# Peptides against a protein of PDB entry 3QIS: the designs that were tried, part 135

Target 1, 334 residues: chain A of PDB entry 3QIS
Amino acid sequence: PSLELSRREFVFENVKFRQLQKEKFQISNNGQVPCHFSFIPKLNDSQYCKPWLRAEPFEGYLEPNETVDISLDVYVSKDSVTILNSGEDKIEDILVLHLDRGKDYFLTISGNYLPSCFGTSLEALCRMKRPIREVPVTKLIDLEEDSFLEKEKSLLQMVPLDEGASERPLQVPKEIWLLVDHLFKYACHQEDLFQTPGMQEELQQIIDCLDTSIPETIPGSNHSVAEALLIFLEALPEPVICYELYQRCLDSAYDPRICRQVISQLPRCHRNVFRYLMAFLRELLKFSEYNSVNANMIATLFTSLLLRPPPNLMARQTPSDRQRAIQFLLGFLL

## One batch from the design tools (peptide; made by RFdiffusion4, then SolubleMPNN)

Design b2_p16_6_s4 (from b2_p16_6, 8 letters changed)
Fold by OpenDDE base, seed 1:
Structure b2_p16_6_s4 (fold): chain B 334 residues (1-334), chain A 16 residues (1-16)
Amino acid sequence: as target 1 above (334 residues)
Amino acid sequence: DPFLQKMREEMRKELS
């Protein structure tokens, strides 16, 4: 069996969070026998490609003189955004197109990723007074390392040593502040807020706006700005309620005093974000007659975003655990 | 909310 490939090198320029890019190529059976093709893992890989890449179709049959179009789709989800922001991963891969009883054909994937405030830690973002696209990649790495060390120090209640001439961290990420301040100003009377989806084009504009600027006004509808806040919270590598406190939140869910004590143990940035979000959501609930938003809906929606189970417990989450998590948030909304 | 208002005002100053 033999294949002809129309292209073997693919470049994905300016890859962004949630922006789908597609490159297409053709494979043709220029042989005299039917062939089966598949993308196969490299020797040490479990998957034929990195999580941000997909081939469609990834396998198939070709009759003699048959041609198929293959799409290479690059999409950075919440599952890949953090490792691309840190530079731990890059827009580089090698695909192995295997032909049954034939040869392997190598495809080279390359490109560049543009960092996003989405998928960046709250601690790192609190140190970023400028848009993330203005921050050198080397400084992003340093900010992430420093963020981890400060999170640990904060959890250990270690007194910060000398606040040397380092710029004082923001109380909350500017991106969260911008989103919430916009919603507070313009969306409190928005019917079906957090229930109506945003527009994908507007979501991309909001993401790009937050990554590249400090706007006076966020572009897009109130629904798109509201969904951008949800996407931001979902994409956080560490949820607003740190994984270390997850079980304690569940255990305290019916004791409002213990719930407040658990939240007081969050790192400063996480605690401030939590308090800021809860204060905003309580304000939004005052307009329930206009926006159709209720405490149970908000608690249910934000629980999965703010109070995620640790990765090791995801497979063990019970309906009871979910209800306790909702009850925990309800105690801050009422 | 007093905390919401405080945060809105302080962050505006820090970003100005």
Scores: peptide ipSAE 0.673, ipTM 0.975, DockQ to the pose 0.899
Fold by OpenDDE base, seed 2:
Structure b2_p16_6_s4 (fold): chain B 334 residues (1-334), chain A 16 residues (1-16)
Amino acid sequence: as target 1 above (334 residues)
Amino acid sequence: DPFLQKMREEMRKELS
């Protein structure tokens, strides 16, 4: 069997978080026999492509002189955003299009990723007084490494953070402050806040706005701004309540004193974000007659975002653990 | 909330 490919090189310029890009090409059976094609893993890979890439169709049959269109889809989800922001991964791959009883065809995928404040650590974002797109990629790497080291030092109760030559970190990420301050100003009376989905186009505008600027006002509806906050919290590489404290939060869920003590042990940035979010959500609950927001709804919604199980426990989360996690947050909302 | 208000004012000053 033999194929002709209309293209073998694909460039995905300016790839962004949650923005789908598509490139298409044709494959034609220029042989005299039917052929089966499939994208196959490279040697030592489990998948035929990186998590942010997909081919559609990824397999199929071609009769002699038949032609099929293949779409190469690039989409950066929460699962790939952090490693792309750090430059640990890149918009580069090689696809192997295999023919049964035939030869391999290599497709080159290349491009560039534009960093996002979505999927960046709270620690790194607290060190960024400017939009992430203004920060050199080399400095982003240094900020993530320094942020990890400072988090570890803070957890170990060791050396006081040398108030040395580094600019004092922000109390909370500017992005969280912008989102929450907007919602506090404009969304407290918004009916069905956090219940109505945002618009996808507005969500993309909000993400781009936070990545590129420090706006006076966030674009889009209150629903889109509210959903952008949820997306931001979901995309965090580590949740607002650090994985190390997860079990202690569950164990303390019915003791408000112990719950406050557990939160006091969070790294400064995480603790400030948690307190800031809880203070904001308590203000929303005062307007429940207007916004239809209640403590059980908010606790249920934000629990999955703020108090995520560690990856090793995720598959083992019981309904009881979920209820304890909800009860933990309720103690800060009431 | 006094903490919310403090955070709103301090962060505005840090970003100005």
Scores: peptide ipSAE 0.674, ipTM 0.975, DockQ to the pose 0.898
Fold by OpenDDE base, seed 5:
Structure b2_p16_6_s4 (fold): chain B 334 residues (1-334), chain A 16 residues (1-16)
Amino acid sequence: as target 1 above (334 residues)
Amino acid sequence: DPFLQKMREEMRKELS
């Protein structure tokens, strides 16, 4: 069997978080026999492509002189954004299009990724006084490494954060401050806040705005700004409540004094973000007659974002653990 | 909330 391919090289320029890009090509059976095609893993890979890439269809049959269109879809989700922001991964791959009882065809995928404040650590963002797109990629790597080392030192109680000659970190990420300050100013009376979805185009504008500027006003509806805050919290590589404190939050869920002690052990930036969000959400709950928001809805929504199980425990989360996690957060909303 | 108000004012000064 043999195939003709319309192209074998694909370039995805300016790939961004949550922005779908598509490239298409044709495959034609120029042989005299039916053929089965499939994308196959390379020798050391478990998947035929990286997590941010998809082929559709990824397999099929072609009769003699038949032609099929294949779509190559590039989409950076929350699951790929962090490794692309750090430069650990890149917009580069090789796809192997295999013919049953035939030869392999290689497709080259290349391009560039534009870093986002979405999927960046709270520690790194507290060190970024400028938009992430103004920060050199080399400096992003250094800021992530320094942030990890400072977090580890703070948890070990070994060295007071040396308030040395480096620029003082922000108390919270500017992106969280911008989102929450906007919602506090304009959305406290918004009916169905956090219940009505935002517009996808407005969400992309908000992401691009936060990545490239420090705006006086965030663009889009209050619903889109509210959903952008949820997406931001979901995309964090480590949740606002650090994975190390997860079990202690569940164990303390019915003791408000112990809950406050657990939160006091968070790294400074995480603790400030948690307190800032809880203070905002308590303010929002005062307007429940206008916004239809209640404590149980907010606790249920934000618990999955703020208090995630560690990756090794995700498959083992019980309904009891979820209820304890909700109860833990309720103790800060009421 | 006093903490919310403090954070809003301090962050505005740090970003100005």
Scores: peptide ipSAE 0.678, ipTM 0.975, DockQ to the pose 0.931
Fold by OpenDDE base, seed 4:
Structure b2_p16_6_s4 (fold): chain B 334 residues (1-334), chain A 16 residues (1-16)
Amino acid sequence: as target 1 above (334 residues)
Amino acid sequence: DPFLQKMREEMRKELS
């Protein structure tokens, strides 16, 4: 069996968080026998491609003289955004298109990724007074490493390092401040806030706006701005409530005094973000007659974003653990 | 909320 491929090199320029890119190519069975094709893992790989890449179809049969279009889809989700922001991963891959009892065909994937404030740590973002796209990639790496060290020191209650010539960190990321300040100004009376989805085009504009500027006004509807806040919180490499405190939050869920003590142990940036969000959400709840927002809805929605189980426990989260997590958050909304 | 207002004002100054 033999295949002809219309293309073997693919370039994905300016790949962005949540922006789907597609490249298509054709495969043709120029043989006289039916053939089965599949994308196969390379040696030592578990998957045929990186998490941000997909082939569709990834396998199939071709009759003699049959032709099929294959789509190569590049999509940076919350699961890939952090490693691409740091430059740990890149928009580069090699796909192996295997023909049963035939040859392997290699496809080269290349491109560039544009860093996002989405998927960047709260610590790193607190050090970024400028839009992330204005920060050199080398400095992003340094900021992530330094931010990890600051988080560790904050958790250990170690004396703040000498505020050397480093600019004082922001109290909260500017991106969170911009989103929440917009919602506070314009969305407190918005009917079905956090219940109505945003527009995908508006979400992309909001992401691009936050990555490239410090806007006076965030573009898009209140629903899109609200969803952008949810996406931002979901994309955080570490949730607003650090993984180390997850179990303690569940254990304290029915004691509001212990809950406050647990939150007081968060790193400064995480604690400030948590308090800022809770203060905003309590303000939003005062307008429940206008916005149809209630504490149970908000707690249910934000708990999955703010109080995520550690990756090793995600598959083990019980309905009881979820209810405790909701109860924990309710104690800050009421 | 006093904390919300404080944060709004302080962050505005830090970004101005």
Scores: peptide ipSAE 0.667, ipTM 0.974, DockQ to the pose 0.906

Design b2_p16_7_s1 (from b2_p16_7, 6 letters changed)
Fold by OpenDDE base, seed 4:
Structure b2_p16_7_s1 (fold): chain B 334 residues (1-334), chain A 16 residues (1-16)
Amino acid sequence: as target 1 above (334 residues)
Amino acid sequence: DEYLKKMMEAMKKEIY
């Protein structure tokens, strides 16, 4: 069996968070026998491609002289955004198209990723007074490493590092502030806020706007701005409530005093973001007659974003754990 | 919320 491939090199330029890119190629059975093709893992890999890449179809049969189009889809989700922002991963891969009882065909994937404030840590963003696209990649790496160290020191209640010549961190990320400031000004009376989805084009514009500028106004509908806030919180490498406090939040869910004590133990930036969001959401709830937003809806929605189970516990989250998590958040909304 | 207003005003001065 043999295949002819129309293309073997693929370049994905300016890959962005949540922006799907597609490249297509054709495979043809130029042999005289039916063949089965599949993308196969390389040696020591569990998957045939990196998490941000997909082939469709990834396997199939070709009769003699049959031809199929294969789509290579590049999509940076919340699961890949952080490692691409840090430069730990890159838009580079090699795909192995295997022909049963035949040859292997190698496809080269290359390109570049454009960093996003989405998927960047709260600590790093608090140090980032300029848009992320203005920050050199080398400095982003340093900011992430430094931010990790500051988080650990904050958790340990160690003396604030000497405020050396480093600019004072923001109290909250400017991106969160911009989103919440917009929603507070323009969306408090918006019917079905956080219930109506945003427009995908507007979401991309909002992401690009936050990555490249400090806008006076965020583009798009209130629904798109609201969804962008949800996407931002979901894409955080660590949730607003740190993973280390997850179980304590569940254990304290029915004691509002203990809940406040748990929140007080968050790193400064996380604690500030949590308090800021809760204050905003309480203001939003005052307009429930206009926006159709209630505390149970908000608690249910934001709990999954703010109080995520640690990755090792995600598969084990019980309905009781979810209810406790919701109850924990309700104690800050009411 | 006084905290919300104070935060919004403080951040506005820091980013603009």
Scores: peptide ipSAE 0.596, ipTM 0.966, DockQ to the pose 0.909
Fold by OpenDDE base, seed 1:
Structure b2_p16_7_s1 (fold): chain B 334 residues (1-334), chain A 16 residues (1-16)
Amino acid sequence: as target 1 above (334 residues)
Amino acid sequence: DEYLKKMMEAMKKEIY
């Protein structure tokens, strides 16, 4: 069996969070026998490609002189954004197109990723007074390392040593502030807020706006700005309620006093974001006659974003755990 | 919410 490939090198320039890019190529059976092709893992890999890459189709049969188009899709989801923002991963891969009883064909994937405030830690973002695209990659790495160390110090209630001439961190990320300030000003009377989806094009514009600027106004509809806030919270590497406190939130869900004590133990930035979001959401609930937003809907929606189980517990989450998590948030909305 | 207002005003001065 033999294949001819129209292209073997693919470059994905300016890859962004949630922006699909596609490159296509053709494979042709230039042999005299039917062949089966598949993308196969490299020797040490479990998958044929990195999580942000997909081939479609990834396998198939070709009759003699048959040709198939293969799409290489690059899409950075919430599952890949953090490792790309940190530079731990890059837009580089090698695909192995295997021909049964034939040869392996290597495809080279390359490109560049543009960092996003989406998928960046709250701690790092609190240290970023400028848009993330203005921050040198080397400084992003340092900010992430420093953010981790400060989170640990904050959890241990270690007195911050000398506030040397380092710029004081923001109380909350500017990106969250911009989203919430916009929604507070313009969306309190928006019918079906957080219930109507945003437009994908507007979501991309909002993401790009927050990554590249500090706008006076966020572009797009109130629905798109609201969904961008949800996407932001979902993409956080560490949820607003840190994983370390997850079980304690569930255990305290019916005791409002203990719930407040648990929240008081959050790292400063996480605690500030939580309080800020809860204050905003309580304000939205005052306009329920206009925006159709109620406490149960909001608690249900934001629970999965703010209070998610640690990765090791995801497979064990019970309906009771979910109800406790909702009840925990309800105690801050009412 | 007084906290919300205070946060909004404080952050506005920090980012602009």
Scores: peptide ipSAE 0.601, ipTM 0.967, DockQ to the pose 0.900
Fold by OpenDDE base, seed 2:
Structure b2_p16_7_s1 (fold): chain B 334 residues (1-334), chain A 16 residues (1-16)
Amino acid sequence: as target 1 above (334 residues)
Amino acid sequence: DEYLKKMMEAMKKEIY
């Protein structure tokens, strides 16, 4: 069997978080026999491509002289955003198009990723006084490494953060502040807030706005701004309540005094974000007559975002654990 | 919330 490929090199320029890009090519059976094609893993890979890439179709049959279109789809989800932001991964891959009883065809995928404040750590964002797209990639790497080290030092109750020559971190990320400030000013009376989905185009505009600027106003509807806050919290590499405190939050869920003590043990940035969000959500609940927001809805929604189980426990989360997690947040909303 | 207001005002001065 033999194939002819219309293209073998693909460039995905300016790849962004949650923005789908597509490149297409044709494969033609220029042989005299039917062939089966498939994308196959490289040696030591479990998958034929990186998590942010897919081929469609990824397999199929071609009769002699038959042609099929293949789409290469690049999409950066919450699962790939953090490693792309840090430069640990890149928009580079090699696809192996295999023919049964035939040869391999290599496709080269290349491009560039544009960093996002979505999927960046709270610690790193507290050190970023400028939009992430203004920060050199080398400095982003340094900020993530320094942020990790400071978090570890804070958890160990070791040396007071040397108030050394580093610029004082923000109390909360500017991106969270911008989202919450907007919602507090404009969305307290918004009917069905956090219940109505945002517009996908507006969500992309909000993400791009937060990545590139410090706006006076966030673009889009209140629903889109509200959903952008949820997406931001979901995309965090570590949830607002650190994984290390997850079990202690569940164990304390019915004791408001212990709950407050657990939160006091969070790293400074995480603790500030938690307090800021809880204060904001309590203000929204005062307008429940207008916005249809109630404590149970908010606690249920934000629990999955703020109090995520550690990856090793995710598959074992019981309905009781979920209820305890909700009860933990309710103690800060009421 | 006094904390919310204080945070909003403090951050506004640091960002803008």
Scores: peptide ipSAE 0.602, ipTM 0.967, DockQ to the pose 0.900
Fold by OpenDDE base, seed 5:
Structure b2_p16_7_s1 (fold): chain B 334 residues (1-334), chain A 16 residues (1-16)
Amino acid sequence: as target 1 above (334 residues)
Amino acid sequence: DEYLKKMMEAMKKEIY
């Protein structure tokens, strides 16, 4: 069996978080026999492609002189954004198109990724006084490494040594401040806030705005700004309540005094973000007659974002654990 | 909330 491919090189320029890009090519059976094609893993890989790439169809049959269109889809989700922001991964891959009882065809995928404040750690963002697109990639790596070391020192109760001449970190990320400041000013009376979805085009504009500027006003509807806050919290590599405190939050869920003690042990930036968000959400709940928002809805929505189980425990989360997590958050909303 | 207001005012001076 043999195939003809219309192209073998694909370039995805300016790949961004949550922005789908598509490239298409044709494969034709120029042989005399039917053939089965499939994308196959390379020798050391479990998957035929990286998590941000997909082929459709990824397998099929071609009769003699038959042609099929294949789509190569590049999409950076919350699951790939962090490793692309750090430069640990890149927009580069090799796809192996295999013919049953035939040869392999290699496809080269290349391109560039544009970093986002979405999927960046709270610690790194507190050190970024400028939009992330103004920060050199080399400095992003240094800020992530320094942020990891500062978090580890904070958890070990080691006295922060050199409060040296480094610029004082922000109390909270400017991106969270911008989103919450907008919602506080303009959305407290918004009917069905956090219940009505935003517009996908407006969400992309908000992401691009936060990555490239420090605006006076965020573009889009209040629903899109509210959903952008949820997406931001979901995309965090470490949730607002650090994974290390997850079990202690569940164990304390019915004791409000212990709950406050657990939160006091968060790293400074995480603790500030948590307190800031809880203060905002309590303010929003005062306008429940206008916005149709209640404490149970907010607790249920934000618990999955703020208090995630550690990756090793995700498959073991019980309905009881989920209820304890909701109860923990309710103690800060009421 | 006094804490919310204080945080919002403090951050505004740091980012603009």
Scores: peptide ipSAE 0.602, ipTM 0.967, DockQ to the pose 0.936

